Peptides against a protein of PDB entry 7SID. Designs and how they scored, part 118

Target 1, 151 residues: chain A of PDB entry 7SID
Amino acid sequence: LHMYLMLLKELPGEEYPLPMEDVLELLKPLSNVCSLYRRDQDVCKTILNHVLHVVKNLGQSNMDSENTRDAQGQFLTVIGAFWHLTKERKYIFSVRMALVNCLKTLLEADPYSKWAILNVMGKDFPVNEVFTQFLADNHHQVRMLAAESIN

## One batch from the design tools (peptide; made by RFdiffusion4, then SolubleMPNN)

Design b2_p26_1_s3 (from b2_p26_1, 13 letters changed)
Fold by OpenDDE base, seed 4:
Structure b2_p26_1_s3 (fold): chain B 151 residues (1-151), chain A 26 residues (1-26)
Amino acid sequence: as target 1 above (151 residues)
Amino acid sequence: SSLEEELEKNKKELLEFFPELEKYFE
């Protein structure tokens, strides 16, 4: 786990995108790691924070590439899982905030949700809609956190 | 039972990360 998290942490950002092949290799164990530690709030938060760089890499890649589509699919599966479990209140607020940052980054990379579509329980959910709904669902807590940070 | 409920929850959560495994639980 520690080694994997380190790799995620050191992943180059948007300025220096990795080849999609490398991104794909990095994503392959992601579902396993996330699933294994799905009940560990700290690990989930760390993962969600680190995969922000993955989103940036995915957003700059050729959408017509098979590897790109595969990488996007694997990534979106994980994000969809976190989103769905978040709706069931399985995660604390700090983890939810990390998730919303992922969704935000996805929107920045794909504002029109051309590829950023979550498939959960057999249904498609464009990230732009997911993000909006997420903010609505957590609006009160977000406001509370914002107020606390100012005081 | 409580155990059965826990197993069902675990199953559902697992399938979130591995939707392709749905066929193995049918």
Scores: peptide ipSAE 0.402, ipTM 0.818, DockQ to the pose 0.152
Fold by OpenDDE base, seed 1:
Structure b2_p26_1_s3 (fold): chain B 151 residues (1-151), chain A 26 residues (1-26)
Amino acid sequence: as target 1 above (151 residues)
Amino acid sequence: SSLEEELEKNKKELLEFFPELEKYFE
């Protein structure tokens, strides 16, 4: 776990994107790691903070390539899971904030939600609409920060 | 039962990360 998290953290940013093949290799174990530690709030927060680097890499890639679509799909599955479980009040405030930052970064990479669409329970949820859902959250702090993130 | 409910909740959470597993829970 620690080695994997360190690899996520040390990924190059937007200015130095990784080859998509390398991104795919990094994403392969992500669902397993997230699922295994889904009840550990601290690990989940750390994962969500580190995957920001992945979002930046995905945003710099050619959307028409099969590898890009595969990587985006794997990534969005994980983000969708965190979003859905957040709506079910499974995560604390700090984890919810980390998710908001991920969604913000997704919107920056894909402002019109062309690929940034979460598929949860067979339904599609564009990330821009997900932010609207956060604004409807009962927690005022999350609502305010979500609004700041989208503006 | 309480145990059955807990297992169902865990199943639901697992399926969020592994949607493809739904067909194997039949």
Scores: peptide ipSAE 0.240, ipTM 0.696, DockQ to the pose 0.149
Fold by OpenDDE base, seed 2:
Structure b2_p26_1_s3 (fold): chain B 151 residues (1-151), chain A 26 residues (1-26)
Amino acid sequence: as target 1 above (151 residues)
Amino acid sequence: SSLEEELEKNKKELLEFFPELEKYFE
């Protein structure tokens, strides 16, 4: 776990995207790690914070390649899982906010949800709609955090 | 039973991370 989290932390940002093949290698164990620690709030929060770098890499890649679609699929599967479990109230607010940051980053990379679509229980949920729904559900807390970030 | 319900919940949560495994639970 520690080694994997370290790899996520050290992933280059938007300005220096990795080859998609490298992104795929990083994503391969993600579902396993997230599933194993899905009940550990601190680990989940840490993972969600670090996978922001993955989103930045995905957003800078060619969307037409098979590897890109595969990477997007693997990533979105995990985000969808966290979103679904969030709806079931399995996570504390700080974890939910970490998820929102992931969704926000996805929207920045894909504002119209061309590829950022969560598939949960066989149904598709565009991230722009998911994000709007989450903001509505947590409006007060989100506003407070936004205000704090400006000050 | 309560245990069965818990196992079912765990199964569902697992499948969220591994949707491709659904066919193996049939």
Scores: peptide ipSAE 0.365, ipTM 0.802, DockQ to the pose 0.159
Fold by OpenDDE base, seed 3:
Structure b2_p26_1_s3 (fold): chain B 151 residues (1-151), chain A 26 residues (1-26)
Amino acid sequence: as target 1 above (151 residues)
Amino acid sequence: SSLEEELEKNKKELLEFFPELEKYFE
């Protein structure tokens, strides 16, 4: 876990995108790590903060590439899981904020939800619609972040 | 039972991260 989190943390930003092949290698163990530590709030928060770099890489990729679709699918599966568990009130505020920031970054990369679509329990949820739901959150900080992201 | 309910809950949460495994839990 520690080594994996370090690798995620050291991912370059949008200025220095990684080859999609490298992104895929980093995403392969992500579901395993997230599922094993889904009840650890600190680990979940750390993961959600670090995967922001992955979003930036995915946003600059060619959607017609098989590797890009695979990477996006693996990533969105994890984000969808966190989103659904958040709706079930499984996570504390700091984790919810980290998820909102992740969804914000996705919306910036794909404002029309061309690829950023969460599939949870067999149903599709475009990120722009998911993000709008967070505007109704009772937490002031979440609402402010969501509102700023739309502008 | 309480144990059975907890196991079912854990299975449901696990499948959110691994939806492709649903067919193996029959």
Scores: peptide ipSAE 0.358, ipTM 0.800, DockQ to the pose 0.159

Design b2_p26_1_s4 (from b2_p26_1, 13 letters changed)
Fold by OpenDDE base, seed 3:
Structure b2_p26_1_s4 (fold): chain B 151 residues (1-151), chain A 26 residues (1-26)
Amino acid sequence: as target 1 above (151 residues)
Amino acid sequence: SSLEEELKRNKEEWLKFNPEIEKYFS
């Protein structure tokens, strides 16, 4: 876990996007890691903060390729899982804050939710619709962050 | 479409992921 988190942390920012092949390699173990540590709020928060760089890399890709679609799908699966568990009230506000930041970045990359659609339990949820739900979050800081992200 | 195929794959991946989580949270 530690090595993987360090790898995610050291990803270059939006200014220097990674090749999609590298993004895919990083995403391969992500779902398993998230599943294993789903109950650890600190680990989940850390993962969500680090994968912001992945979202930025995905957003920089204008070419519609199989690798891009694969990377998007794998990433959205993880985000969907976090959102689903959030709805099940499994995560504290700090994790929800990190999730909102991920969703914000997704909206910046795909403001019309052309590909940013969460499939949870067989149902599709566009990220723009998902994001608005955090405006009514129980925690004031989450609501504030969501509101600031829209402006 | 490419999007439909992606969403279908995502659904299949979710079905593998969610049961493991639900099992341990229930």
Scores: peptide ipSAE 0.023, ipTM 0.535, DockQ to the pose 0.050; fails the geometry check
Fold by OpenDDE base, seed 5:
Structure b2_p26_1_s4 (fold): chain B 151 residues (1-151), chain A 26 residues (1-26)
Amino acid sequence: as target 1 above (151 residues)
Amino acid sequence: SSLEEELKRNKEEWLKFNPEIEKYFS
């Protein structure tokens, strides 16, 4: 876990996008890691904070490539899982804050949710639609962050 | 197809999060 989180943390981000092949390699274990630590709030928060760079990389890539679509799918699966568990009240506000930041970054890369769509339990939820739900979050800081992101 | 394989992989990965977990707040 430690090494993996370090790798995620050291992603160059938007300014220096990684080759999509490298992004895919980083995404391969992500779902497993998230699953293993889904009940650990601190780890989940850390993961969500670090994968912001993945979103930035995805937003800078060629969306027409197979690797890009594959990476998007893998990433969105994870985000969808976090959102699903959030809906089930499984995460404290700090984790939800990190999730909102991920969603915000996704919207920055894809404002109209052309590819940023969460598939949860067989249903598609555009990130822009998902994001607005956080405007009504029970925690004031989450609501404020969501509101700031809309502006 | 490539799309089918991708969807399959995504579904499989998603299922890893479906097990019931404890509620953390009301």
Scores: peptide ipSAE 0.023, ipTM 0.521, DockQ to the pose 0.049
Fold by OpenDDE base, seed 2:
Structure b2_p26_1_s4 (fold): chain B 151 residues (1-151), chain A 26 residues (1-26)
Amino acid sequence: as target 1 above (151 residues)
Amino acid sequence: SSLEEELKRNKEEWLKFNPEIEKYFS
């Protein structure tokens, strides 16, 4: 876990996007790590904060490549899992804030949710529609963060 | 669009063979 988290932390930002092949390699362990630690709020928060760099890389990629679509699919599956568990009220506000930041970054890369669509339990949820739900979050800091993201 | 459909298919196929992710949703 620690080695993987350090690797995610050191991932280059939007200014220096990685080849999609490298992004795919980084995404391979992600689902397993998230699954293993899905009940650990601190680990989930840390993961969500670090995968922001992945979103930035995805936004700079060639949308027509198979590797891009594969990476997007794998990443959105993980985000969808966090969204699903959020709907099940499994995460505290700090984890939800980290998730909102991920969704915000997705919207910056794809404002009209052309590819940023969460598939949860066989149903599609465009991120732009999902994001608005956090405006009504029970925690004031989550609501404020969501509101700031729209402006 | 074709891109959206392919993206959805990739997601579904990947999910199909990842029991750890399925555990996440169950």
Scores: peptide ipSAE 0.087, ipTM 0.491, DockQ to the pose 0.047
Fold by OpenDDE base, seed 1:
Structure b2_p26_1_s4 (fold): chain B 151 residues (1-151), chain A 26 residues (1-26)
Amino acid sequence: as target 1 above (151 residues)
Amino acid sequence: SSLEEELKRNKEEWLKFNPEIEKYFS
């Protein structure tokens, strides 16, 4: 876990996007790692903070390529899982804040949620609509972060 | 390839991941 998280942390951002093939390799173990540590708030927060670089890479890629769609799908699966557990009130505010930051970055890449759609339990949730729900979060810091992301 | 195909893949990927997430509620 530590080695994987360190790798994610050191990824270049939007200014220097990775080849999509490399992004795919990084995403392969991500779902498994998230699943294994889904009950650990600190690990989940760390993962969400580190994958911000992945989101930035996805936004700078050719959206028409099969590899891009594959990477987007794998990433959105993980984000959808975190969203699902958030709706079930399983995550503390600090994890939710990290998730909001991920959603913000997704909206920057796809403002109208054309591809940034979370499929959870067979239902589609556009990220822009999901993001709006955090404006009513129970924790004031989460609400403020969500509001800052829109304005 | 279309957006519909991408959405279909996302659904399929979620189904693969879903059992692990559902175990959290057990």
Scores: peptide ipSAE 0.028, ipTM 0.518, DockQ to the pose 0.047

Design b2_p26_2_s1 (from b2_p26_2, 9 letters changed)
Fold by OpenDDE base, seed 2:
Order: sequence, then structure tokens, then C-alpha cells
Structure b2_p26_2_s1 (fold): chain B 151 residues (1-151), chain A 26 residues (1-26)
Amino acid sequence: as target 1 above (151 residues)
Amino acid sequence: MREEVLKRQREIIETTDSPFLQILRP
């Protein structure tokens, strides 16, 4: 876990995007790591904070390539799962804060939701629709973060 | 573009062995 998290942390941002092939390799173990630690709030928070770098890479590539679609799909399933568990009240506010930041970053990368859409329980949810739900979060800091992100 | 990414997500959710992602199944 530690080594994987460090790799995610060291990913370059928008200024120096990785080849999509490399992004795919980094995404492969992500869902398994989440499976092992989905009940650990601190680890989930850390994962969500580190995958912000992945979002920046996903938005810089050609959207018509198979590898890009694969990487975006894999990443969005993970985000969808975190959101699903959030709706089931499985995560404390600090994890929800990290998720809001991920959604914010996705909206910045894809403001028109050309690819930033979540498939959850057989239904499709644009990221902006998902994001607006956090404006009504039970925790004041989460609501504030969501509200600040709209402007 | 959107449909292609959604198609990929549905495929992953349907075939994944990850318990974390299996929760997304209808």
C-alpha cells in the first residue's frame, strides 16, 4: 500500500502529463487497493487526495484513443464507487471533502461532461449533477467546499 | 465520446472481480 500510494503521490500534474499507457498501468491496482481499505477512512482520504494527479492526466490526452477511454472508464468506476458508498453514509466528512475535490478537478478538466460521467447501479450521472448534491451535505465544511467550487 | 466511456464503465462493472466495484452493479 505504502509504495503504491507514494507512486500516486509522485505523479506529475497538468504541466507534465504521463503517457496514457502509463496512467493505465497505475490505475490497474487501484480498485483492488480500494477493496482492501474501503473501510479505512484515513486510507480512503489519502487515495482520493493522490488520485487528483490522475484526473489532470486524463484531461490532457486525446479523447478518441482506446487507451484514453479505458483509463477514464477505470478511474470513473472508482469515483462512482466512492460516491455510492458516500450516499450510503459510509464515509466521514474528511473523506467526503476529498471526494468533492476530485469531482471539482473532474469538472475543471471536463466542464462540458464530454467524458466525466458516472455509471452507478445501471444509471448515468454527469459529474456536475453528482457534485451539486454535496451542496446539501450534512457537514458544514463539505457544503462550504462545494459552494466555493461553483465560482 | 461520453457513450464510449460509459460503455467501458459498464463493461468493467459487469466483469470486475473487485468487490469495491461490484457494488455498482444493478
Scores: peptide ipSAE 0.800, ipTM 0.975, DockQ to the pose 0.906
Fold by OpenDDE base, seed 1:
Structure b2_p26_2_s1 (fold): chain B 151 residues (1-151), chain A 26 residues (1-26)
Amino acid sequence: as target 1 above (151 residues)
Amino acid sequence: MREEVLKRQREIIETTDSPFLQILRP
């Protein structure tokens, strides 16, 4: 886990993006790692904080390729699962803070919602619509983070 | 782009062996 998370943390930003093939390889273990640690609040927070670098790589593509769609799809399922569990009140505020930051980064990468949409329980939710729900979060810090991230 | 990415998500959710992602199934 430590080594995997370190790799995610050290990913380059948009200025020096990885090949999409490499991004796909990094995403492969992610859902399994989440399965093992979904009940560990601290690990979930760390995962969400570190995958921010992945988001920057997902939005850099200038071509709609199968690999790009695959990487974006795989990543968005993970985010969708975190959001779904958040709606079921499974995560404390610090994890929700990290999720809001992920959603913010997704919106920055895709402000026109060309690909940043979550499929959850057979329904499609644009990230901006998901994001607005955190404006009504029970914790004041989550609401504040969501509010400042709109602009 | 949007429809294609959503299609990929649906495919993953319906076929995945990951318990974490299986919760997304309708």
Scores: peptide ipSAE 0.800, ipTM 0.976, DockQ to the pose 0.924
Fold by OpenDDE base, seed 3:
Structure b2_p26_2_s1 (fold): chain B 151 residues (1-151), chain A 26 residues (1-26)
Amino acid sequence: as target 1 above (151 residues)
Amino acid sequence: MREEVLKRQREIIETTDSPFLQILRP
């Protein structure tokens, strides 16, 4: 786990985007890691913080590429699962704040929702719609973070 | 574009062995 998390942490940002093929390789273990540690709030927070670098890479590649669609799809399923569990009140505020930052970064990468959309329980939810729900979060810090991100 | 990504998500959700992602199934 720690080795994988460190690898995610060291992923280059928008200034130095990785090939999408490399991003795909990094994403492959992600859902399995989440399966093992979904009940560990600290690990979930760390995962969400580290995948911010992945989001920046997802928006910099050719969207017509099969690899790009695959990477975006894999990543969005993970985000969708975190959001689903959030609605079930499985995560504390610090994890929800990390998720809000992920959603914010997704909106910055795809402001027109060309690909930033979640499939959850057979329904489709644009990231902006998901993001808006955090404006009514029970925790004031989450609401504040969401509100600050609107501008 | 959006539909292709959504299609990929649905495919992953329906075929995945990951318990974390299986929660997304209807």
Scores: peptide ipSAE 0.799, ipTM 0.975, DockQ to the pose 0.905
Fold by OpenDDE base, seed 4:
Structure b2_p26_2_s1 (fold): chain B 151 residues (1-151), chain A 26 residues (1-26)
Amino acid sequence: as target 1 above (151 residues)
Amino acid sequence: MREEVLKRQREIIETTDSPFLQILRP
């Protein structure tokens, strides 16, 4: 886990994005890691914080390639799962804040929701709609973070 | 692009062996 998390953390920034193929490879273990540690709040927070770099890589690809769609799809399923579990009140505020940051970064990368849309329980939710729900979060810091991100 | 990404998500959700992602199934 530590090695994987470190790898995610050390992903190149926006200036030097990884090839989408590399991003895709990095995403492959992600759902499994989440499965193992979904009940560990600290690990979940760390995962969400580190995948911010992935979002930047996903958003910079203007090429509508199969790898891009695959990477985006895989990533969004993970985000969708975190959101779903959030709605089920499985995560503390610190994890939700990390999720809000992910959603914010997604919106920055894809403000028109060309690809940033979540499929959850057979329904499609644009990230902006998902993000807006955190304005009504039970925790004040989450609400504040969401509000600050929109303005 | 949106439709393709959504399609990919649905495919993943339907076929995944990840318990974390299986929760997304209808």
Scores: peptide ipSAE 0.800, ipTM 0.975, DockQ to the pose 0.919

Design b2_p26_2_s2 (from b2_p26_2, 10 letters changed)
Fold by OpenDDE base, seed 3:
Structure b2_p26_2_s2 (fold): chain B 151 residues (1-151), chain A 26 residues (1-26)
Amino acid sequence: as target 1 above (151 residues)
Amino acid sequence: MREKVLEKQREIIETTDSPFLQTLLP
């Protein structure tokens, strides 16, 4: 776990995007790691904080390639699962804060929702719609973060 | 573009062995 988390943490930001093939390789273990630690709040928070760099890399691609769609799809399923479990009240506010930051970063990378849309329970949800729901979060800090992000 | 990404998500969710992602199944 720690080795994988370190790898995610050291991922270059927007200024130095990785090839999509490299991003795809980084994403492959992600769903399995989340499965193992989905009940560990601290690990989930850390994962969400580190995958912010992945979002930046995903948004840099202007190519409609199979690898790009694969990477975006894999990543969005993970975000979708975090959101779904959040709605089921599985995560404390600190994890939800990290999720809001992920959604904010997605909106910055794809403001027109060309690809940033979640498939959850057989339904499609644009990221902006998902993001708006956090304005009504039970925790004041989460509401505040969401509100500040749309100003 | 969006539809292709959504299709990929559906494919992943329907075929995944990840209990984490299986939570997304209808």
Scores: peptide ipSAE 0.784, ipTM 0.973, DockQ to the pose 0.912
Fold by OpenDDE base, seed 1:
Structure b2_p26_2_s2 (fold): chain B 151 residues (1-151), chain A 26 residues (1-26)
Amino acid sequence: as target 1 above (151 residues)
Amino acid sequence: MREKVLEKQREIIETTDSPFLQTLLP
């Protein structure tokens, strides 16, 4: 886990994106890691904080390639699962804060929602719609973060 | 583009063996 999280944390920024093939390799174990630690609040927070670097890479590649769609799809299923479990009140405010930051970063990468959309329980939710729900979060810090993140 | 990415998500959710992602099944 530690080594994997370190890899996520140290990904190059927007100016030096990784090849999409490398991003795909990095995403492969992510859903399994989340499965193992989905009940550990601290680990979930750390995962969400570190995957912010992945978003920056997803938005800088050839949008029409199969590999790009594959990487975006894999990543968005993970975000969708975190959001779904959040709605089921499985995560404390610090995890929700990290999720809001992920959603904000997604909106920055895809302001027109060309690909930033979540499939949850057989329904489709644009990231902006998901993000708006955090304006009514029960915790004041989450509401404040969501409000401050509006463009 | 959106539809293709959604299609990929549906494929992953319907075929995944990850308990975490299986929470997304309807």
Scores: peptide ipSAE 0.784, ipTM 0.973, DockQ to the pose 0.903
Fold by OpenDDE base, seed 2:
Structure b2_p26_2_s2 (fold): chain B 151 residues (1-151), chain A 26 residues (1-26)
Amino acid sequence: as target 1 above (151 residues)
Amino acid sequence: MREKVLEKQREIIETTDSPFLQTLLP
């Protein structure tokens, strides 16, 4: 886990995005890691904080390639699962805040949801719609973070 | 692009062995 998290943390930013092939390799273990630690709030928060760098890489890539679609799909399933479990009240506010930051980053990369859309329980949810729901979160810090992200 | 990405997500969800992602199944 530590090695994987460190790798995610050290991903380059928007200035020098990784090749999509490398992004795909990084995403492959992600769902399994999430499965193992989905009940650990701190690990989930850490994962969500680190995958912000993945979003930046996804947004800077050629959107027409199959690899890009594959990477976006894999990543969005993970985000979708975090959101779904959030709706089921599985995560504390700190994890939800990390998720809001992920959604914010997605909206910055894709403000019109050309690709940033979540498939959850057989239904499709644009990220902007998902993000808006956090404006009504039960925890004041989550609401504040969501509100700040709009401006 | 949206539809293609959605289709990819559906494919992943339907074929995944990850209990985490299986939570997304209807």
Scores: peptide ipSAE 0.785, ipTM 0.974, DockQ to the pose 0.890
Fold by OpenDDE base, seed 5:
Structure b2_p26_2_s2 (fold): chain B 151 residues (1-151), chain A 26 residues (1-26)
Amino acid sequence: as target 1 above (151 residues)
Amino acid sequence: MREKVLEKQREIIETTDSPFLQTLLP
């Protein structure tokens, strides 16, 4: 886990985007790591904070390539699962804060939801719709963070 | 583009062995 988290943390941003093939390799173990630690709030927060760098890479790649769609799909399923479990009240506010930041970053990368859409329980949810729900979050800091992002 | 990404998500969810992602199954 430690090594994997370090890799995510040190992922280059917009200045030096990774090849999509490398992004895919990094995404492969992500769902399994989340499975192992989905009940650990601190680890989940850390994961969400580190995957912010992945979004930067996803938004800069050729959106028409199969590898890009694959990477986007894999990433969005993970985000979808975090959101779904959030709705089921499985995560404390600090994890939700991190998730809001992920959604914010996704919206910045894809403001028109050309690809940023979540499939959850057989239904499709644009990220902007998902994001809006956090404006009504039970925790004031989460609401504040969400509100700041729509200015 | 959106539909293709959604299709990929559906494929992943339906075939995944990740308990985390299986929470997304209907």
Scores: peptide ipSAE 0.785, ipTM 0.973, DockQ to the pose 0.904

